# Ledger of designs, part 10: peptides against a protein of PDB entry 2AZE

Target 1, 148 residues: chain A of PDB entry 2AZE
Amino acid sequence: AQECQNLEVERQRRLERIKQKQSQLQELILQQIAFKNLVQRNRHAEQQASRPPPPNSVIHLPFIIVNTSKKTVIDCSISNDKFEYLFNFDNTFEIHDDIEVLKRMGMACGLESGSCSAEDLKMARSLVPKALEPYVTEMAQGTVGGVF
Target 2, 101 residues: chain B of PDB entry 2AZE
Amino acid sequence: GRLEGLTQDLRQLQESEQQLDHLMNICTTQLRLLSEDTDSQRLAYVTCQDLRSIADPAEQMVMVIKAPPETQLQAVDSSENFQISLKSKQGPIDVFLCPEE

## One batch from the design tools (peptide; made by RFdiffusion4, then SolubleMPNN)

Design b1_p8_7_s4 (from b1_p8_7 with A2K K5V)
Fold by OpenDDE base, seed 3:
Structure b1_p8_7_s4 (fold): chain B 148 residues (1-148), chain C 101 residues (1-101), chain A 8 residues (1-8)
Amino acid sequence: as target 1 above (148 residues)
Amino acid sequence: as target 2 above (101 residues)
Amino acid sequence: VKSLVLSR
């Protein structure tokens, strides 16, 4: 009885770990798709324009975004070496990392919410190695969760 | 029996986890390849137009922060105070404002 | 993108 109980505890531990890894894998897949899609988009755009954009008109990854109302008063203090910043706002703000920005731009093809059109799914599949395509399909269908 | 069943389940779970690890390794490898490719690095950017598409600068101020790895970020967003603190260990922090137009 | 002028 005790032996079985020990194995049941171990079983539960492994199931939880697998669940966590599934979440991590999904995020990694989304990052890969988003990055590759972004690079592809920009490559085509530069080809069409026959030149790259001005250097100071683009933001290279990685970055974070802070947004707040235009009416928000912001005080900013920085150290002389620019190693330390302090921002004080008089109202609420939002922070977004670059991955979230890419998702909102549609670079992950709506896969993050399982809201992919047929074309979006086709694009998503084309941006991952063959071994990952079945998992991308499962993500789009919302069927990820079972142990395979 | 019960013991045999549990033992078999654990073996199957181990195989499933190994498959997940394999897929994760594939993903991390692809991401490393992207980060090491000079052309990909050059093309890994967003524009002000992109930022406007997700946060309308007519109503919102959009600030961009570029900080070295391992930079500490602390944010407080409450009725009493609204604050962001940044501390870098590896180099200077750059802050940009996305123009409205 | 413009650099912000910040106090030191």
Scores: peptide ipSAE 0.034, ipTM 0.901, DockQ to the pose 0.043
Fold by OpenDDE base, seed 4:
Structure b1_p8_7_s4 (fold): chain B 148 residues (1-148), chain C 101 residues (1-101), chain A 8 residues (1-8)
Amino acid sequence: as target 1 above (148 residues)
Amino acid sequence: as target 2 above (101 residues)
Amino acid sequence: VKSLVLSR
């Protein structure tokens, strides 16, 4: 009886761990798709333009975005060596990492929200190794969560 | 019996987790390959137009922060305090503003 | 404080 109870506890522990890893895997897949899609987009754009964009017109990853109302007053204090920054706002702000920006740009093909069109899904699948394609399909269908 | 059933369940879960770990390893490997590829890194950028698409500078001020690894970021967003503090250990922090147009 | 404005 005690042994069974111990195993049941272990079972639950493993189930929770698997659930956590599933979420991590989904995020990793989205990152991979987003990055590769971004690179592909830019490569194509540069080829069409026959030149890269001006250096100061683009922002390379990684980065963080901070946005706030245009009416928000921002006070900035910066150290001489630019190692330290302090921003004070008089109103709320939002912080977004580069991955979130890429998702909002559609670089993850809508896979993050389960809003993949057939074309989006095709793109998503093309940007991952073959072994990950079934999982991408599951993500698109919203069927992730089963035991492998 | 119950014991045998639980034992079997644990074995199945172990196999499932191993498969999951394998897929995760594939993903991390692909991401590392991207990070190690010079051309990919050169092409891993967004434009002002991209930023405007997610936060319209006509309504929102968009600030871009490029900070070295291990930079400490502290943010407070409350009714009484709205603050972002950045402290880098490995180099200077760059801040950019996205123009409205 | 000098902020760089991204190219349009």
Scores: peptide ipSAE 0.034, ipTM 0.902, DockQ to the pose 0.037
Fold by OpenDDE base, seed 5:
Structure b1_p8_7_s4 (fold): chain B 148 residues (1-148), chain C 101 residues (1-101), chain A 8 residues (1-8)
Amino acid sequence: as target 1 above (148 residues)
Amino acid sequence: as target 2 above (101 residues)
Amino acid sequence: VKSLVLSR
């Protein structure tokens, strides 16, 4: 009885670890898809334009975004060397990292929410190594975890 | 029996975790390859148009922050305090505004 | 110090 109890504790520990790794893998897949899709989009756009975009018209990763109502009053203090910034707002704001921006741009093909069309899924699969395609399919179906 | 079932479960979980680790290694390798490819990094950018699709500058002010690694970011968003503090250790912080449409 | 404005 005690042996079984010990093994059940271990089983639960392993299940939890696997669950965490699944989440990590999903995020890694989304990042890979988003990055490759972004690069592909921009490469095509630059080819069509026959030149890179002008400097200061683009923002290279990594970055973060802060947005607030344009009516929000913002006070900004900056050190001389620009090593320190302090922003004070009179109202609420939002912060988004670059990955979230890419997701909202559709660069992850809607895979992040399981809202993939057939074409979206096809694109997503094309942006990962073959070994990852089955997992991408599982993510799109919302059936991740069935493998274990 | 119960013991046999549990031991079998643990073996299966071990195999599952190994498969998971393998897939994760593939993913991390691909991401490293992207980071090491100069052309890919050159093309890893968004535009103001992209940002407008996320938060319309007609309604929202959109500020972009590019900070070196290990930069500390502290944000407070409460009824009594709305603040963002940035402290860099490795270089200057750049802040940009997305122009209104 | 003012923030830079991105080009359209």
Scores: peptide ipSAE 0.036, ipTM 0.903, DockQ to the pose 0.037
Fold by OpenDDE base, seed 1:
Parts: sequence; structure tokens; C-alpha cells
Structure b1_p8_7_s4 (fold): chain B 148 residues (1-148), chain C 101 residues (1-101), chain A 8 residues (1-8)
Amino acid sequence: as target 1 above (148 residues)
Amino acid sequence: as target 2 above (101 residues)
Amino acid sequence: VKSLVLSR
């Protein structure tokens, strides 16, 4: 019947929306873990050194990374008092945001790929509120999504 | 019947979505707390050593871009053109180079 | 304008 068909369409619509929200939540959790883990690491390091690092030796979030071969020739044009930049490369380049950098550093504990050791999972759980711990566990096991 | 089953499915999906919304609110609250904590923001940094661990300057040039919020970034990466364009509306853009070891 | 070289 047409009525049932309409509801089936709506069901599929809601399933897709839920899937999108699950993806968003997972990303938010990874960001939270990565940020808190980074802060914890640096706090410990500074305590051990008994001082903060030199100002020009660190890069505070947020930032973007651009990398290319060291042999790549780059032409840079800056205009309007550094409000606009134009970079021309003679070869391919890569762009990474700060979150991706943190993930590659292991700050998300391998949770982004479901590759958590026991210690990684323990750390990840310790960096989120209790209400989020079950979801972290599901992410580590690759069982996010439940039964819908 | 089929109609009743579908109706029940939709109610269950709505409940699941509400639970997701609740968890997302908790998560965004935590992120906001991090952004509002001065000490946390002071400690939210990476080093050149960190960058070398993921992109070694011995092989790769590593450029760091610090830009104000809402800065537009456009990139073209093709055999015909390799280009990055940055346009800020809220202030100057800073660019840094990570040195080799 | 030149890019700033970060300290080690």
C-alpha cells in the first residue's frame, strides 16, 4: 500500500540521518580525546622540564599543515597586509588540519581506526565523561551503530 | 501488521536519534569547556618534533598556517595547476616553516 | 614577506 511505502521511505530517511549523526558524534569524541590527551602530555612534559617550551618552538591550535617535497619550488604572493596569500607549486602538495595531525600523532589513541591496545582504550575512556564511555568502547571494537 | 511494524520502527529510530543528540550535547559541552579554559588552550600545542614524526623535513617541506576564523582556503592539485589560495576576513594570516633536524 | 622559521 502507498501508506506503507511512504513510511518505508521515511524509515530510510531517518536511518541515513542517524548514520550521519553517528559519524558526527564519533568525530567529536575523537577531537575531545585528542585535545585532552595532547594537553595532558604537554602538561606532564612542562612539569618535568619545570618550564614551558620556548615560544617559537611550538604551534598552538588551530593550524593547518601544508607539506610537499623539499625539492618543490614554491612561489608565494602576499597582498592586503597578509590578508590574502597565493601559493604556486611546481609539484603536488598535501594539506592537513590540526585534528588529522593529532590523530597521526596517536593522540586519539588509535580509536579513529579501531586499533586500540588495552592501554590505548584505558586512556581513551579516562578522557571522556562517563556517559560517553560505552560509545568509546563500541568505537574501539568497531561495533558502532547498534541494531537499527 | 506491516503498518504497525513500520510505525513502531519509526518510534524506535526517533528514540535512538534523541539518544544520539543527548550524547552529542555532552560532547560539545566538553569541547566548549576546553576552549574556555585558559590553561588548556595554553597547553594545546604541537612541536616541530611532532611534525617531523608525521612529515620528516628531511624529505618534506612542512609549512604551518595560522589563520583567523572563517578564513577561506582553496586548493588546486592537478597536473596543470598546483595552487593554494588563502583569504582572511578577520585579520592577518601567519605562515611558519618547520626547520630540518 | 617571508615565512618565519620555527625553533627546534
Scores: peptide ipSAE 0.035, ipTM 0.901, DockQ to the pose 0.037

Design b1_p8_8_s1 (from b1_p8_8, 6 letters changed)
Fold by OpenDDE base, seed 3:
Structure b1_p8_8_s1 (fold): chain B 148 residues (1-148), chain C 101 residues (1-101), chain A 8 residues (1-8)
Amino acid sequence: as target 1 above (148 residues)
Amino acid sequence: as target 2 above (101 residues)
Amino acid sequence: EKVEVRTL
């Protein structure tokens, strides 16, 4: 009885660890797709324009975004060396990392929500190594974990 | 018996985890390759047009923050306090606004 | 183009 109990505890521990790794893997796949898709888009755009965009008109990764209502009053304090910033708002704000921005731009092809058109899925598959294609398909179908 | 069944389950879970680890290693390698490719990094950017598609500058103020690695970010968003604090140890922090604001 | 934020 005690031996079985010990193994059941270990089983649950491993199941939880696998669940965590599945989440991490899915995020890594989304990041890979988003980054490659972004680079591909920009390369094509620059080729069509026959020039790169103005240097001060683009933001290179990594970055974060803070957004709030235009009516929000913001007070900003900056240290002399720009090593320290303090922002005070009179209303709520939102913070988004660059990955979330790319997802909202559609760079992850809707895979993050399992909402992929046939074209989206085709694009997503084309941006990952062959070994990851089955997992991408599972993510799109919402069937991840079915083999466990 | 029950013991035999549990033992078999643990072996199967071990194999499943090994597959996950393998796939994660592939992903990590691909991301590292992207990081090391200078042309990819040159092209890894968003535009003001992209930011407008996420939050309309006609209604929202959009602020972009570029901070060095290991920068500390503390945010408080409550009815009595709305604050963001940034502290860098590796260099200056850059903050930008979209021109349409 | 992007505009840098400065303290007044």
Scores: peptide ipSAE 0.096, ipTM 0.909, DockQ to the pose 0.032
Fold by OpenDDE base, seed 2:
Structure b1_p8_8_s1 (fold): chain B 148 residues (1-148), chain C 101 residues (1-101), chain A 8 residues (1-8)
Amino acid sequence: as target 1 above (148 residues)
Amino acid sequence: as target 2 above (101 residues)
Amino acid sequence: EKVEVRTL
């Protein structure tokens, strides 16, 4: 009885760990797809233009963005060496990391929300190693979470 | 019996986790390869047009922050205080503004 | 110190 109880506790522990890892894997896959898709897009664009974009017109990863209403008053204090920044807003703001930006750009092919078209899914699959393709398919179907 | 069932479950979970770990290793390896590929890094950028698709500068101010690794970011977003604090230990922080279209 | 933010 006590042994069974101990094993049940361990079972639950392992289930939770697996659940966490599944979430981590999904995020990693999305990052991979988004990044590769971005690179592919830009490579194609530069080939079409026969030149890279102007250096001051692009932002390389990694980065974060902060957005707020244009009506928001922002006070900014910067140290001389630019090691410290302090922004004070008079209204709400949003912060997004580069991965989130890529997702919103569609670079993750809608996989993050399970909203992939057939074309999106094809693209997503093409951007991961073969071993990950089944998992990508499951993500697109919203069926991730089962025991392997 | 119950004990045998639980034992079997644990074995199955172990196998599942091993498979999961394998997939994660594959994925992290790919990400490392991308980070080490100079051409990929050169092409890993977004444009102002991309940023406008996230938040229209006609309505929103869009600020881009490039900070060195391990930069501390503190954000407070409440009715009482709206603040972002950045503290870098490894170099200067760069801030850019996405222009209005 | 207030520093001008660079515009892209």
Scores: peptide ipSAE 0.040, ipTM 0.906, DockQ to the pose 0.040
Fold by OpenDDE base, seed 1:
Structure b1_p8_8_s1 (fold): chain B 148 residues (1-148), chain C 101 residues (1-101), chain A 8 residues (1-8)
Amino acid sequence: as target 1 above (148 residues)
Amino acid sequence: as target 2 above (101 residues)
Amino acid sequence: EKVEVRTL
């Protein structure tokens, strides 16, 4: 009885670890798709324009976004040899990393919500190695979570 | 019996985790290749139009922060204090705004 | 010191 109990505890531990790794893999896949899709979009745009965009008109990764009401007052201070920055707001704000921005731009093809069109799924599959395609399909169907 | 079933489950879970690890290695390799490709990094950018699609400057002020690696970020968002603190050890921090507000 | 903000 005790032996079985110990094995059941171990089983649960392994299941939890697998679940965590599944979440990590899904995020990595989304990052890969988003980055490659962004690069393809920009490459095509530059080819059509026959030039890159003006350097001051774009923001290269990595970055973070802070947004707040346009009525919010922000005080920005620099200290510690300009290596330390302090922003004080008089109202609430939001922070988003570059990956979240790319997702909201649709660069992950809607795969992040498991609700992508057939065309989006085709694009997503084309941006990953063959070995990852089945997992992309599972993400699109919302069936990720089972044990292999 | 129960013991045999659990033993089999653990072996199957081990095999599943190994397969998962393999997929993760493939994925991390792809991400590394992207980071090492100069042309890809040159093309890894967003525009003001992109940022407007996320948060309209007509309603929201959008501030972009570019900080060196290993920069520490601390944020406080409470009724009494709204603050962001950044501490860099590898260089200056750059801050940008979308022109249309 | 005030942080300089640059317009995109």
Scores: peptide ipSAE 0.178, ipTM 0.912, DockQ to the pose 0.041
Fold by OpenDDE base, seed 4:
Structure b1_p8_8_s1 (fold): chain B 148 residues (1-148), chain C 101 residues (1-101), chain A 8 residues (1-8)
Amino acid sequence: as target 1 above (148 residues)
Amino acid sequence: as target 2 above (101 residues)
Amino acid sequence: EKVEVRTL
């Protein structure tokens, strides 16, 4: 009886761990798709333009963005060596990592929200190894969650 | 019996987790390949136009922060204090403003 | 000018 109870506890532990890993895997897939899609987009754009963009016109990953109302006053203090920054705002702000930026750009093909068109899904699948394609499909359908 | 059933469940869960681990390894490998590919890194960029599509500088001020690995970021966003503190240990931090035009 | 820069 006690042995069974111990196993039940372990079962629940593993189920929760699997659930966490499913979420992590989904995020990793989205990152992969977003990054590859971004690279592909830029490669195509540069080919069409027959040149790379000016160096100071682009921001390479990784980065974060901070946005706030244009009315927000920002006080910025910078150390001499630029190792330390202190920003003081008089109103609320938002911080977003580069991955979130890519998602909002559509680089994850809407897979993050289950808003994939047929073309979006096709693109998403093309940007992952074959072994991941079934999982991408499940993500698009919103059917991820079961233990397989 | 109950014991046998639970034992079987645990075995099945182990197999499922192993499958997940495998898929995760594939993903991380692909990401590492991107990070190690010079051409991919060269092409891994966003433009001001991209940033405007997310937060239009006409309405929102957009700063881009590029910081070395393991840079400490502390943010306070409360009714009484709005602050971001950055401290790098590996190099200078770069901050850019996205122009409105 | 909404951003004021100061040196630490």
Scores: peptide ipSAE 0.059, ipTM 0.907, DockQ to the pose 0.042; fails the geometry check

Design b1_p8_8_s2 (from b1_p8_8, 6 letters changed)
Fold by OpenDDE base, seed 5:
Order: structure tokens, then sequence, then C-alpha cells
Structure b1_p8_8_s2 (fold): chain B 148 residues (1-148), chain C 101 residues (1-101), chain A 8 residues (1-8)
């Protein structure tokens, strides 16, 4: 019947919306874990050193990283007020945001790839509110959305 | 029947979405708390050593871009063109290499 | 690394 067909369309619409929200939630969880883990690491390091690192030795979030071969020639054009930059490379380059850097540093405990050790999973769980722990577990197991 | 099944599915999906919204709200709140905590923001940094650990420093150069919010970044990476364009509306852009490099 | 800087 037409009613059933309408409900099928609505069902599919809701499923897609839920899928999008799941992706968003996973990213938010990863960001939270990564940030808290980074802060924790640095706090411990500074305590051990009994002082903060030199200002020019650290890069505060947010930032973007561009990497390319050391043999790559880069032409950089900068406006007088530094509001505008134009980079021309003679070869390929890569761009990474700060979140990706944190993930590669292991700050997300390998949760981003679902390859957490038992210790990594324990750390990840400890960095989120208790209400989020079950979802973190599902992310580690790759079973998010399995009930749908 | 089919109608009853679909109706039940929609109710279950509604509950699932509400749960997701709740969890997302918790996450957003936590992230906001982090952003509002001065000490946390002071400690939210990486080092050049960190960057060297994730990139091959023997073969790759690493350029750091510190740009204000809402800065536009356009990149072209093709066989014909390799270009990055940055345009800020809220302040100057800072670009630098790691001091160790 | 060769980086050349100029003004727009």
Amino acid sequence: as target 1 above (148 residues)
Amino acid sequence: as target 2 above (101 residues)
Amino acid sequence: VKVEVRTL
C-alpha cells in the first residue's frame, strides 16, 4: 500500500540521518580523547621537567601541517599584512590538520582505526564520561550501528 | 504485518536517534569545557619532535600554518598544478618551519 | 629545501 511505501521512504531517511550522526559522534569522541590525552601527556612532561617548554619549541592547536619532499621547490607569495598566502610547489604535497596529527601520534589510542590494545582501550575509556564508554567499546570492536 | 513492522521500526529508530543526540550533547559539552579551560588550552600543543615522529624527517620538510578561524584554504594537487592558497579575514597568518629543521 | 618568498 501507499502508506507502507511512505513509511519505507521515511525509514530510509532516518537510517541515513542516524548514519551521519554516528559518524559525527565518533569524530567527537576521537577529538575528546585526543585532546585530553595530549593535555595529560604534556602536563606530565612539564611536571617532570619542572617547567614549560620554550615558546618556540611548541605548536599550539589549532594548526595545519604541509609536508613535501625536501627537494621540492616552493614559491611563496605573501601579502603585506600576511592575510593572504600563495604557495606554488614543483611537486606533490600533503596537508594534515591538527586532529589528524594527533591521531597519528597515537593520542586517540588507536581507536580511530579500531586497533586498540587492551591498555589503549582502557585509556580511551578513562578519557570520556561514563555514558560514552559503551560507545567507545563499540568503536574499538567495530560494531557501531550493528543493531540497525 | 508489514505496516506494523514499519511502524515499530520507526519508533525504534527514533529512540536510537534520541540516544545518539544525547551522547553527542555530552561530547559537545566536554569539548566546550576543554576549550574554556585555560590550563588545558595552554597544554594543547605538539612539538617538532612529535611532527618528526609522524613524518619522515629525512625525506620530508614540514611547514606549519597557524591561521585565524574562518581562513579559507584552497589546494590543488595534480600533475599540472601544485598550489595552496590561504586567505584570512580575521588576522595575519603565521607560517614557519620547525626550528630543528 | 628551497623556499622563495615574495610579496603579492
Scores: peptide ipSAE 0.284, ipTM 0.910, DockQ to the pose 0.043
Fold by OpenDDE base, seed 3:
Structure b1_p8_8_s2 (fold): chain B 148 residues (1-148), chain C 101 residues (1-101), chain A 8 residues (1-8)
Amino acid sequence: as target 1 above (148 residues)
Amino acid sequence: as target 2 above (101 residues)
Amino acid sequence: VKVEVRTL
């Protein structure tokens, strides 16, 4: 009985670890899809325009975004060497990293929120190695981890 | 019996974890390849139009921050304090607004 | 947008 209890504890430990790894894998897949999709989009756009966009019109990864109301007053202090910045706002703000921006742009094909259409799913599958395609399908269906 | 069942479960879970590890290795490899490809990095960008699509520029201002790796970011967003502090150890930080703003 | 810039 005690041995069984010990094994049950171990079982639960492994299940939790697997769950964590599943989350990590899903995030990695989303990043891969988002990045590849972004590159593909831009490549196509530049080919259609027969030229790259103006340098000051694009923001290369990595970056972060801070947004706030246009009515917000911002006090910005910068060191001489620009190594330090201090921003003081008189109202709330939001911070988003580039990955979140890409997701909101739809670069992850809605896979992150279960809003993946058939076409989106097809695109997502095409942007990952063959070995990952089944997992992408499971992510879209929300059935990841069903074997446990 | 119960013991045999649990033992079998543990073996199956081990196999599942190994499969996950393998898939994760594939993903990290793909991401590394992207980071090492100069053409991909050249094309890894968003536009101000993209940013406007996720944040209404009529109501919101969008500040872009490009900082070197390992830059320290401290943010406070409370009723008394609204502050962002950035400290870089590897180079200057660039902050700008989209030109359309 | 009102942004005041100062030097640390």
Scores: peptide ipSAE 0.297, ipTM 0.910, DockQ to the pose 0.042
Fold by OpenDDE base, seed 1:
Structure b1_p8_8_s2 (fold): chain B 148 residues (1-148), chain C 101 residues (1-101), chain A 8 residues (1-8)
Amino acid sequence: as target 1 above (148 residues)
Amino acid sequence: as target 2 above (101 residues)
Amino acid sequence: VKVEVRTL
């Protein structure tokens, strides 16, 4: 009985570890799709315009954005060497990393929420190696980890 | 029996985890290739128009932070204190506002 | 937007 109990504990431990790795893998897949899709979009746009955009009109990855109401008052303190910043707001704010921005732009094809059209899924599959295509399909269907 | 079943389950879980590890290695390799490709990095950008599409500048201001790797970010968002602290060890931090139009 | 900038 004790031996079985020990193995059950180990089983649960492994299941939890697998769940964590599944989450990590899904995020990696989304990042890959988002980045490749973004690059593809911009390449096409630049080809159509026959030139790159003005340098000050684009924001290269990586970056972070902070958004708040336009009515929010912000006090900003900056060190002389710009190594340190301190922002004080009089109201709530939001912070988003570049990956989240790309997702909201639709660069992950709606795969992050399992809201893919047929065209979105086709695009997503085309942006990953063949070995990852089945997992992309499962993500779109919301069936990832169904065997566990 | 119960013991045999659990033993078999553990072996199957190990095989499943190994498959996950393999897929993760593939993903990591792809991301590394993207980071090493200079043309891809040149094209890895968003525009102010992109940011306006997800955060309406009529209602929200959008501030962009470009910081070196390993920069520390601390944020407090409570009813009595709203603060962001940035500390870089590898270079200067650049902050700018996105225009409304 | 009201932003005040100071030096640390």
Scores: peptide ipSAE 0.309, ipTM 0.910, DockQ to the pose 0.043
Fold by OpenDDE base, seed 2:
Structure b1_p8_8_s2 (fold): chain B 148 residues (1-148), chain C 101 residues (1-101), chain A 8 residues (1-8)
Amino acid sequence: as target 1 above (148 residues)
Amino acid sequence: as target 2 above (101 residues)
Amino acid sequence: VKVEVRTL
């Protein structure tokens, strides 16, 4: 009776924890794939060009981007030491971290939305250790979330 | 019956969590390896062309922020207030606009 | 793009 009730509470607690870990794992996998894919792309590009890109033409991770309409007026206040920034916009803006940028670039092979082509899935699998391949497959199929 | 069922469920959940932990450790290890590899870090970059592909600078202004770790970012995006506040404790923040604006 | 920069 009371023991069963206690175990049911614990069961629910564990289920929630597992759910959180599943989400974290999926994000970690996406990050891994995105990073490795990006590195691979750039390595190949530099090999083809036989030189690295101009230093001022690239942005190294980590970073974030803010985008807004070109018509948006932005007031920017900066401290002398550049430790503090304050931006005021007269219209809406968007913020994206580097991972989101990579996802939008396709570096995560569409795995983030479960919309992988056969080639995308092949690439994604090739960028993770063997132990993670089954999970990548599940992510691509949208069947993640079950307890295994 | 009920007790035995719950006990079995908890055992199964424990095994499942252990498997997840193992996979997460593998992922974390791989990410650390990427972080520690100098060549990988050298190649971990995007271009302005990449940013244009996700936000057309002909229509959108794209601002890049490179901030040191532990930088506080506060953003308000509402009809009454549109604001971003950045505060670093570990170094200067670098902000620049993408070209072709 | 109109960005006005000032010092805090």
Scores: peptide ipSAE 0.278, ipTM 0.909, DockQ to the pose 0.044

